# Ledger of designs, part 71: peptides against a protein of PDB entry 5HDT

Target 1, 163 residues: chain A of PDB entry 5HDT
Amino acid sequence: MVVKTFMDMDQDSEEEKELYLNLALHLASDFFLKHPDKDVRLLVACCLADIFRIYAPEAPYTSPDKLKDIFMFITRQLKGLEDTKSPQFNRYFYLLENIAWVKSYNICFELEDSNEIFTQLYRTLFSVINNGHNQKVHMHMVDLMSSIICEGDTVSQELLDTV
Target 2, 163 residues: chain A of PDB entry 5HDT as posed
Amino acid sequence: MVVKTFMDMDQDSEEEKELYLNLALHLASDFFLKHPDKDVRLLVACCLADIFRIYAPEAPHTSPDKLKDIFMFITRQLKGLEDTKSPQFNRYFYLLENIAWVKSYNICFELEDSNEIFTQLYRTLFSVINNGHNQKVHMHMVDLMSSIICEGDTVSQELLDTV

## One batch from the design tools (peptide; made by RFdiffusion4, then SolubleMPNN)

Design b2_p18_1_s2 (from b2_p18_1, 7 letters changed)
Fold by OpenDDE base, seed 5:
Structure b2_p18_1_s2 (fold): chain B 163 residues (1-163), chain A 18 residues (1-18)
Amino acid sequence: as target 1 above (163 residues)
Amino acid sequence: REKFKQEIVKKIEEKIFS
């Protein structure tokens, strides 16, 4: 499912990477990550996910602290998956589908606080999922979590405790 | 180690689809 955003980034080209570099940096600013409007934050998360897709396997962000903030922010948005009847559910689904397909969280392996990021992600996903969700939501969650386990060097006890 | 990871993945699958 393709969800249109105000940026609507959809191709992996050097021309687009150069064009949207400044926009990518601005979207990761505190102004957007801490925006008071929940719908705006969701759109920001979707755009950030698109940016990770375009720039994969690297990210245009060089600060480990900024990367941590972004992924903690995305994780918080995934709480919106809980209400399947919300008019914004399709955008939350898009966010999950995107980050699962791209394996966006794999960038976090090199971060010092990767364990915290992964643990918070797992706790969030397990707390949200229920029998009301369709099969695709379940599969995307499994794909996302399994990729972190299989491609990571080590698995912390704290992460294991979430399973 | 690979077998260990596979066991964890199975637990994740079971918990998500429970």
Scores: peptide ipSAE 0.725, ipTM 0.963, DockQ to the pose 0.955
Fold by OpenDDE base, seed 4:
Structure b2_p18_1_s2 (fold): chain B 163 residues (1-163), chain A 18 residues (1-18)
Amino acid sequence: as target 1 above (163 residues)
Amino acid sequence: REKFKQEIVKKIEEKIFS
């Protein structure tokens, strides 16, 4: 697929991958994914996005259930894009920009629950976006959602119903 | 199939920029 060829051009060194492996695994633990502090969860999401960028087109996580949990977690954090006046908006923007550029969600194609993941992503993005957001936010959302449609083999009716 | 995907992308663009 085109996505794998693109990701090969932006791969980090093996040394860097080895350095961040333990961090990647710890950040995906229930301790961080279910952390009670909203700001901590946002930072965790940004770090996870960075991990996916580093390891693209693959991921250091071997469990399909863990990957599902991570992307459902990231999707929940994207709700923070709604308040453009928040002091943390720039980090929410970074999260969106990163996952859109890297096409991070495309790794979910091989997951059994990919339909659920993509459906929740689309519902979240459509529920958040409004005319108060700048054009860059709009473009990143389009890029993210369009890449899933174009690179995926199938599109479920449930996903189509969100559009 | 390509036409179908392009139609979906168009709908996404329209909804995001509505």
Scores: peptide ipSAE 0.726, ipTM 0.962, DockQ to the pose 0.943; fails the geometry check
Fold by OpenDDE base, seed 3:
Structure b2_p18_1_s2 (fold): chain B 163 residues (1-163), chain A 18 residues (1-18)
Amino acid sequence: as target 1 above (163 residues)
Amino acid sequence: REKFKQEIVKKIEEKIFS
């Protein structure tokens, strides 16, 4: 209930940035990123996506390693898009929609391991998408991946090989 | 450079909507 309430709130003011700073830091802890319950991990990912929306284009995370962990974590959650009949599909859709709209992954451009992050993202998205998904899923995936190509300075051969 | 990126985007679109 409390997590759902948080996600339903209008969270784009500077006042809310400060309010949720501690929560943002806590959600990025190993306790949540490595939580044994997959439904909890999905909720954590959705909350992290909201945090990136609030703090865009920056993030309250100062550690490059932590940022990498977060985005690799989010990427792993996106695998859940594969089953459109899952009770949690709407949350997976929410996750995709948010990170695509915000262009959350673009914060990774300055990370040393950006290539790994983007490559894993592309592989994941291409592996789960199929004709059973609706047009919105397809469009969000295209928007997400296209933004990385267009706004990035360089594109690695490894990333190109995923396309 | 921009044309190159556009070509990649087109490939992404084709693969996603295939």
Scores: peptide ipSAE 0.724, ipTM 0.963, DockQ to the pose 0.956
Fold by OpenDDE base, seed 2:
Structure b2_p18_1_s2 (fold): chain B 163 residues (1-163), chain A 18 residues (1-18)
Amino acid sequence: as target 1 above (163 residues)
Amino acid sequence: REKFKQEIVKKIEEKIFS
């Protein structure tokens, strides 16, 4: 499945990283994270996911608060997985697939608010998943959440309560 | 610790595929 975004990239060369650095920073601004159009927000989320893939295991964002905002934003977009018949479902799927494969949320381990981020992620994923979703969606969700458990040092009770 | 994590992962799997 091919999904096109502003940063629909399969490459992660240093040249490309430098080229898209400014775009990466701008996409994390309140202007885009709080954009009134839901389709724009979805596209922004996909681009941000691409950025994390390209820069993995690092990130161009240095502010812990900004990183928190980004991942809380991405988590909110994942709610769109609820409607499998939506014209935008493929982009929601791409978002999930990307962040699961890259293990994007693992960068949050060092954030003070990692518990809040992970808890909100788990609540969101569990709230949208149902038998109408295909096997790939199920597996990506498991991979995403399992990676956080396995690679994290500690698991909060609040996170455990979501399971 | 590893066993504990495996148990949590199993619970996640069960809930996702419920």
Scores: peptide ipSAE 0.726, ipTM 0.963, DockQ to the pose 0.953

Design b2_p18_1_s3 (from b2_p18_1, 5 letters changed)
Fold by OpenDDE base, seed 5:
Structure b2_p18_1_s3 (fold): chain B 163 residues (1-163), chain A 18 residues (1-18)
Amino acid sequence: as target 1 above (163 residues)
Amino acid sequence: SEKFKQEIVERIKERIFS
């Protein structure tokens, strides 16, 4: 599977940016975002997170609709954090850690549907978290959500209602 | 305001670590 080449890519590598530009675009296609295999979708999400890390603070995607689809897709994958005993938990953890550290969702500030994206993210994280999760999961969630609050210009009432 | 944002952050922390 070609998407495996995107795992654990280096941040801000111009060489990697040039090499994987076309492949990055294909990873965001409906074929991968709507793949029937849950494990494949998780891998795709991790690869997309790595792509955002490499291209940060920008993204290789110019379509607002595509960016929305990607982040809504990533948000859906984060539901997998609920089962801490799953064989795939470590990859879900990686996904959370990555997007929290990179502040990947901050690119959504310029999107018209940013409130929808952030609201769905907050609802998902709050619905998943419990006392069975380790301290790092809690901290990454707080870092991710706090960054959106602090670096955004305004906070919508809809987002406030999720807290 | 920054003060208001900080209040929201504290609410997030409380809910996540509850």
Scores: peptide ipSAE 0.750, ipTM 0.968, DockQ to the pose 0.946
Fold by OpenDDE base, seed 3:
Structure b2_p18_1_s3 (fold): chain B 163 residues (1-163), chain A 18 residues (1-18)
Amino acid sequence: as target 1 above (163 residues)
Amino acid sequence: SEKFKQEIVERIKERIFS
């Protein structure tokens, strides 16, 4: 109930940036990123996505290593899109929709390991997509990946090899 | 180039909608 309320509320104000700063820091901790419960990890990912939406185009995290960990974590959660009949599918869809709309991964352009992050994202998305997914899932994936190509300065050969 | 990027985007579309 509490988590649902958080996800449903409007989160696009400066006042909310201040409100969620502490939450953002806690959610990025190893305790949550490495939580043993799969459903908890999904909720954490959704909350992190909302945080990135609030702070876009920046993030409240100053550590490049932490940012890398977060996006690698989010990428791992996107594997859950594979099972369209899962009771958690709607949350996986929300995660995809959010990060695609916000272009959350674009903050990774400044990271030294951006190539690794993007490559893993592309591999994950291509591995889970199938004809059982609806048009919206397909479009969100295209939007997400296309934004990285178009707004990035360069495209690595490794990333090209995923396409 | 922008042209090259657009070509990549088209390949992404083809791969996703295949």
Scores: peptide ipSAE 0.748, ipTM 0.968, DockQ to the pose 0.952
Fold by OpenDDE base, seed 2:
Structure b2_p18_1_s3 (fold): chain B 163 residues (1-163), chain A 18 residues (1-18)
Amino acid sequence: as target 1 above (163 residues)
Amino acid sequence: SEKFKQEIVERIKERIFS
């Protein structure tokens, strides 16, 4: 029920955002982030991406540690883009498309561990992409990574080493 | 600098579309 609710959500009024705040917080709990079912984790990631879209440019999460956990979690899910023939590929595509369009990772700029987050993201994307992916996947990856470079104040050497 | 960032962006493009 929670999954379906957030997948159908778009940018809402402040009243609706407040209504869903508790659900958003629960989705970021260890219970969901460490769920044993990979398909459930993918759905959770998509819901989290939707939450970031709705609350953009802010986030309902105030804990830096929690934000780090969320984005590290989303990054791990993006590994699923590797199999273009998977029945779940379209959902992985949605996840990528969403976070690229919203520029969701840009909220990490002010986190102390932003370097680690971005480095893991870049490593994951570069390890997954190949010529079997369609043009849209390529473009979304470029858009996502380019936005982090362009809107960030600094670029770490560790991040540069991934490129 | 903006020029430096653009260079990195081009490197990203090259690697993604390689």
Scores: peptide ipSAE 0.749, ipTM 0.967, DockQ to the pose 0.944
Fold by OpenDDE base, seed 1:
Structure b2_p18_1_s3 (fold): chain B 163 residues (1-163), chain A 18 residues (1-18)
Amino acid sequence: as target 1 above (163 residues)
Amino acid sequence: SEKFKQEIVERIKERIFS
């Protein structure tokens, strides 16, 4: 229910954003990020992506370590894009589409471990993409990765080596 | 430079659409 609500929501007022702040914080807890159920983790990732969409261009999280954990978590979920015939593929697609459109990862520029985050993202995306995916998946991946290159101040050699 | 970034973007495109 909560997941569906967020997916159907556009950017909210400041008052409404504040109302969901506690939920946003709880979704980033180890209980959810390390949940044993794969489907639950996917739903959590989608909710987190929606939270970033709502709060864009800022994040409701104040801890750099927590932000790193979240984006590393989201990156791990993107592995689910590999199976295009999965019943959950549409949710994985939504996750990719959302974070690409919002440019969610760009908030990581100010994090000390941004290079690690981006490198893992690029490796993950390159590892799952194949000719069986539709054009939209390809374009979203390009948009996501290109935005990081174009809007970032510098590009590390490690990141370049992934391309 | 912007030219360098664009080169990287083209490499990304080539890799994704390979």
Scores: peptide ipSAE 0.752, ipTM 0.968, DockQ to the pose 0.941

Design b2_p18_1_s4 (from b2_p18_1, 7 letters changed)
Fold by OpenDDE base, seed 2:
Structure b2_p18_1_s4 (fold): chain B 163 residues (1-163), chain A 18 residues (1-18)
Amino acid sequence: as target 1 above (163 residues)
Amino acid sequence: DEAFKQAIVERIKERIFS
């Protein structure tokens, strides 16, 4: 029920945002981020992406360490895009599409560890993408990475080395 | 620098669509 609720949510009213604030915080707990089931972790990632979409341009998470953990977690889930024939591919696609459209990672600009987050994201995306992926996957990856370059104040050498 | 950023974007496109 919780998973379905978040996945079906659009940009909510202020009252609805407040209602689901506690659930949003719980989804970012170590219990869910380190869940042993791969499919559960994917669903958690999708829910977190939806939370960022709903609360954009801000997020209900105030801890820099927690935000870092979340985005590193989401980045790890994106590895699942590698198998286009997986039954879960559509959810991995949704995750990519969502974070690209919302520009979710741009919230990381204010984090001192933004370089590490972006570098891991770029390495992951470049390692996953191949000619077997459809055009939309390619475009979403470009949109996601380009937004970070264009809207960021500076680009680290480490990030440049991934390109 | 916008030109520099655009060059990086073009490189990203090249890597993704290679």
Scores: peptide ipSAE 0.754, ipTM 0.969, DockQ to the pose 0.940
Fold by OpenDDE base, seed 3:
Structure b2_p18_1_s4 (fold): chain B 163 residues (1-163), chain A 18 residues (1-18)
Amino acid sequence: as target 1 above (163 residues)
Amino acid sequence: DEAFKQAIVERIKERIFS
């Protein structure tokens, strides 16, 4: 599985960065972001998260619009965290764990539409979390959301209204 | 400003662990 391969990669490896640059670009295409299969979209999201981990703190994407599309896409996938008994829950968990640990969303600070991205993320996370989730899910959500607050320069009123 | 951010973080914790 591609995701497992990326998990074992050293993010400081320049050779690995070059090898997967083309893959990163293809995964961000409309073909994959709008793929009709839900499981495929989840896999794409996990791969994209791994790409951000590998290239952190930079991103292989130069277009602000493309970055927005990617993170809005990842946010939509996080809705799958609702069903803790789903066969795909472990992959949703991995997605959350990865983006929280890497602080992937922090590259959005300089985007003009960062407010929209963060607001949708917060609304999504708050909408899916409940007492049926384990402690790790709760902690990763807090870490992800807190990092955006602490490392960002300003917090919009719209984002504050989600809290 | 740090106090303000910390207050937001505490609110996030409260909602997530409610």
Scores: peptide ipSAE 0.750, ipTM 0.970, DockQ to the pose 0.947
Fold by OpenDDE base, seed 1:
Structure b2_p18_1_s4 (fold): chain B 163 residues (1-163), chain A 18 residues (1-18)
Amino acid sequence: as target 1 above (163 residues)
Amino acid sequence: DEAFKQAIVERIKERIFS
């Protein structure tokens, strides 16, 4: 119930941001990131995306390692976009739309492992996309990837090799 | 270089919409 309610929330006031800080921290725990239920992991990813939206342009997480874990986790969930007929596809779409709109991954520019994060993201998206997806999925993927290229200082050769 | 970045973006578009 708490998770569903949180997903329906827009950007909060500073006071509300503080209120949800504890939830944000718990959602990033191994218990949730490594949860055995795929549907639970998807829901967690959506909530994390919402957290990044609410706290943008900053993140409530102070640990670079935790941020890396979160974005690697989100990237893994995006694999679920492959099955457009899945009952959960709408949530996968929501996840993609959200992170593309917010430019959530751009917070990773300051991380030492940003190259790894972006490279895995690009590989995942290119491996999932096909002509069976609607135009919006295609556009969100382009927006997400292009933002990383344009707003980043440099583009690594490894990332270039994915394109 | 902005032109270089734009070229990369175009390549991304080509692959996504291929």
Scores: peptide ipSAE 0.759, ipTM 0.970, DockQ to the pose 0.940
Fold by OpenDDE base, seed 5:
Structure b2_p18_1_s4 (fold): chain B 163 residues (1-163), chain A 18 residues (1-18)
Amino acid sequence: as target 1 above (163 residues)
Amino acid sequence: DEAFKQAIVERIKERIFS
């Protein structure tokens, strides 16, 4: 599977960006974002997170609608953090760790629907976190949400209501 | 302002670590 090959990427170079540009675009297609298999969707989310890491601070996607779809998709995958005993928990952890470290969601500041994206992210994170999660999960969630607050220009009342 | 943002961050921390 093409997605599995992409997961082997672990560098941030111009050569890598050029080589995998087309693959990055294909991973954001409806075929992958709407894949019927939950495990495949998680894998796609991890690959997309890697793409944002590699292409940071700019994504290879030019469509605001596509960016919205991607981040709403990633947010939905984060629901999988709820079950710490899941065989796929480590991949969910990787997803959270990656997007928190890279501050991937900060690219959404320029999107018209940024408020919706951030609100759904906050609601999702607050809904899944509990005392059964390790300290690292807690810290990554705080880092992710705090970065959006601190680096954004304004905070909407709707977002404030989630806190 | 920065003080307001920091207050929000503290609220986030309190809720995540509650």
Scores: peptide ipSAE 0.756, ipTM 0.969, DockQ to the pose 0.947

Design b2_p18_2_s1 (from b2_p18_2, 8 letters changed)
Fold by OpenDDE base, seed 5:
Structure b2_p18_2_s1 (fold): chain B 163 residues (1-163), chain A 18 residues (1-18)
Amino acid sequence: as target 1 above (163 residues)
Amino acid sequence: KAAVKEKMKKAAEERDKA
């Protein structure tokens, strides 16, 4: 698996990665993933996406259960893409653009529950996609989904039925 | 911590190859 690192922040050196490791681990704690404020959760999702970008092709999270929790969390935030007129839409766009460009979800192929994660992602994207989205949003959604299909040797019937 | 550093080093090497 080859994951491309998208560089828009200058935090990719090994020294910087070590410096921010503790922060990266703390951002994946229940305190942040279960934060009661929706805007805070969106910010956390964007930060987690940046962490995957910085540490690509491997995340600093070594627990499969934690990785699953993170990607399920990010998937839930993508529901915010539905309202294109929301003041927070630009941040949702950033989240989508980042994870599509980096191919962040491809690390999930190493998880036992990868099929569950991908199914939830596809269901979420198809539930929010509409004609009000511009071409760039559609492109990122397609790139995200197609990259997963191309990387996987086989796709479950359940996932195919979701598409 | 040492194991994490080694993993990061490996990840950096793979990233540079891409």
Scores: peptide ipSAE 0.022, ipTM 0.525, DockQ to the pose 0.083
Fold by OpenDDE base, seed 2:
Structure b2_p18_2_s1 (fold): chain B 163 residues (1-163), chain A 18 residues (1-18)
Amino acid sequence: as target 1 above (163 residues)
Amino acid sequence: KAAVKEKMKKAAEERDKA
């Protein structure tokens, strides 16, 4: 299973990184990003998050447009955090924890549309956060948002008004 | 808005210490 493979990979395994590079690139295709099955999209998002973790601080994706698509896609998946009773919640938690810890979104600062990406991220997180989430979830959300605010020199006023 | 950034930075730093 592709998901398990990426989850088990270490950042220091250059051989494995090279081996799965093509697979990583294919996972970012429109076929996967626009897959009709919500569970498949979640799995894809987790794989993409793992790819960012493995290849950090860089990404194997060289196209700015593709990177934007990926992060907008991941952001949309985070909406699944809303239902804490869902069988898929643990996977959504994994996604959140991963991208927060790795600071995956920091790559977006190199993109012209970074403000759009971050704005959508913040709106999504604020829309799903609720009292049903435990402290760990809240912590990861705050860590993710605060890291972006602190690292960004030119954060838009629109983004700042959301926090 | 710079104040918000500073507060968030401090909060993040405190969490990193824990």
Scores: peptide ipSAE 0.018, ipTM 0.542, DockQ to the pose 0.065
Fold by OpenDDE base, seed 3:
Structure b2_p18_2_s1 (fold): chain B 163 residues (1-163), chain A 18 residues (1-18)
Amino acid sequence: as target 1 above (163 residues)
Amino acid sequence: KAAVKEKMKKAAEERDKA
């Protein structure tokens, strides 16, 4: 499997960031997060991941509830990593690679429901992890989980039991 | 760069095809 990576892509200029702001906000609407087509939801998740990358370390979303919805949405899409033979697997890989490298979930530490978000993420990852995944997939999963544990000053027992 | 814009276009195209 040949996977195209985009980690070396430069961030957009400040002028371009301003241009994309309205689009970024629109992509987080219920229309897209609850879209009935699975492939559309995957593309939306990839776009959201790119938005977090471009605007890092800050997100253009100011509502805690909206941020929670977005990360729960992204977490649900990661279920697609289970089928390594799917034609869409490369896009799921891109999603995983992006959020792991950028450490996008670190924004969640500012949320009251951070523990819930992280718990759902860990449960999702452990539900799809298997020996059929290559080393790169495993590395990104480990990087994502370990980063959250290392940066968290308070880790719930429930999360510890999940790990 | 037009990464976000391009993906948005793809999402719209897929939505229209569905």
Scores: peptide ipSAE 0.033, ipTM 0.679, DockQ to the pose 0.030; fails the geometry check
Fold by OpenDDE base, seed 4:
Structure b2_p18_2_s1 (fold): chain B 163 residues (1-163), chain A 18 residues (1-18)
Amino acid sequence: as target 1 above (163 residues)
Amino acid sequence: KAAVKEKMKKAAEERDKA
């Protein structure tokens, strides 16, 4: 239900954005980010991705530490892309497609630990990418990585070493 | 790995033109 609510929300609906602000903030709590169920964490990640889409170019999360936690969390979920035959793969695909299209990670440029976040993202993507992925998956992965490199004013040597 | 960076930038630019 929560997932569907955010998926159907329009970016131009200011009233709805205000209404669900508290829910958006709650979804970023440790209760959800550290939930023991892998499927729940995937759903949380998708919801967070939708929140970033809806509130773009801003985010309802004002704490740099919280933003870091969220993106590190989303990055960890992307490991699920490794199994293309998983019943949950379509949801992992949605997560990837969303964050790539929205360029959600671009907000991380404002964070002190942006290099750590991007490095971990790249390592994760390279670890899961394989020939079993179709062209669309490959495209989204490349788009996600390329966007970060292109939009960044500078790229650290550590990030370059990761690529 | 400056070459990789430039390659990705070029690829992104090409996609933006299409």
Scores: peptide ipSAE 0.019, ipTM 0.500, DockQ to the pose 0.055

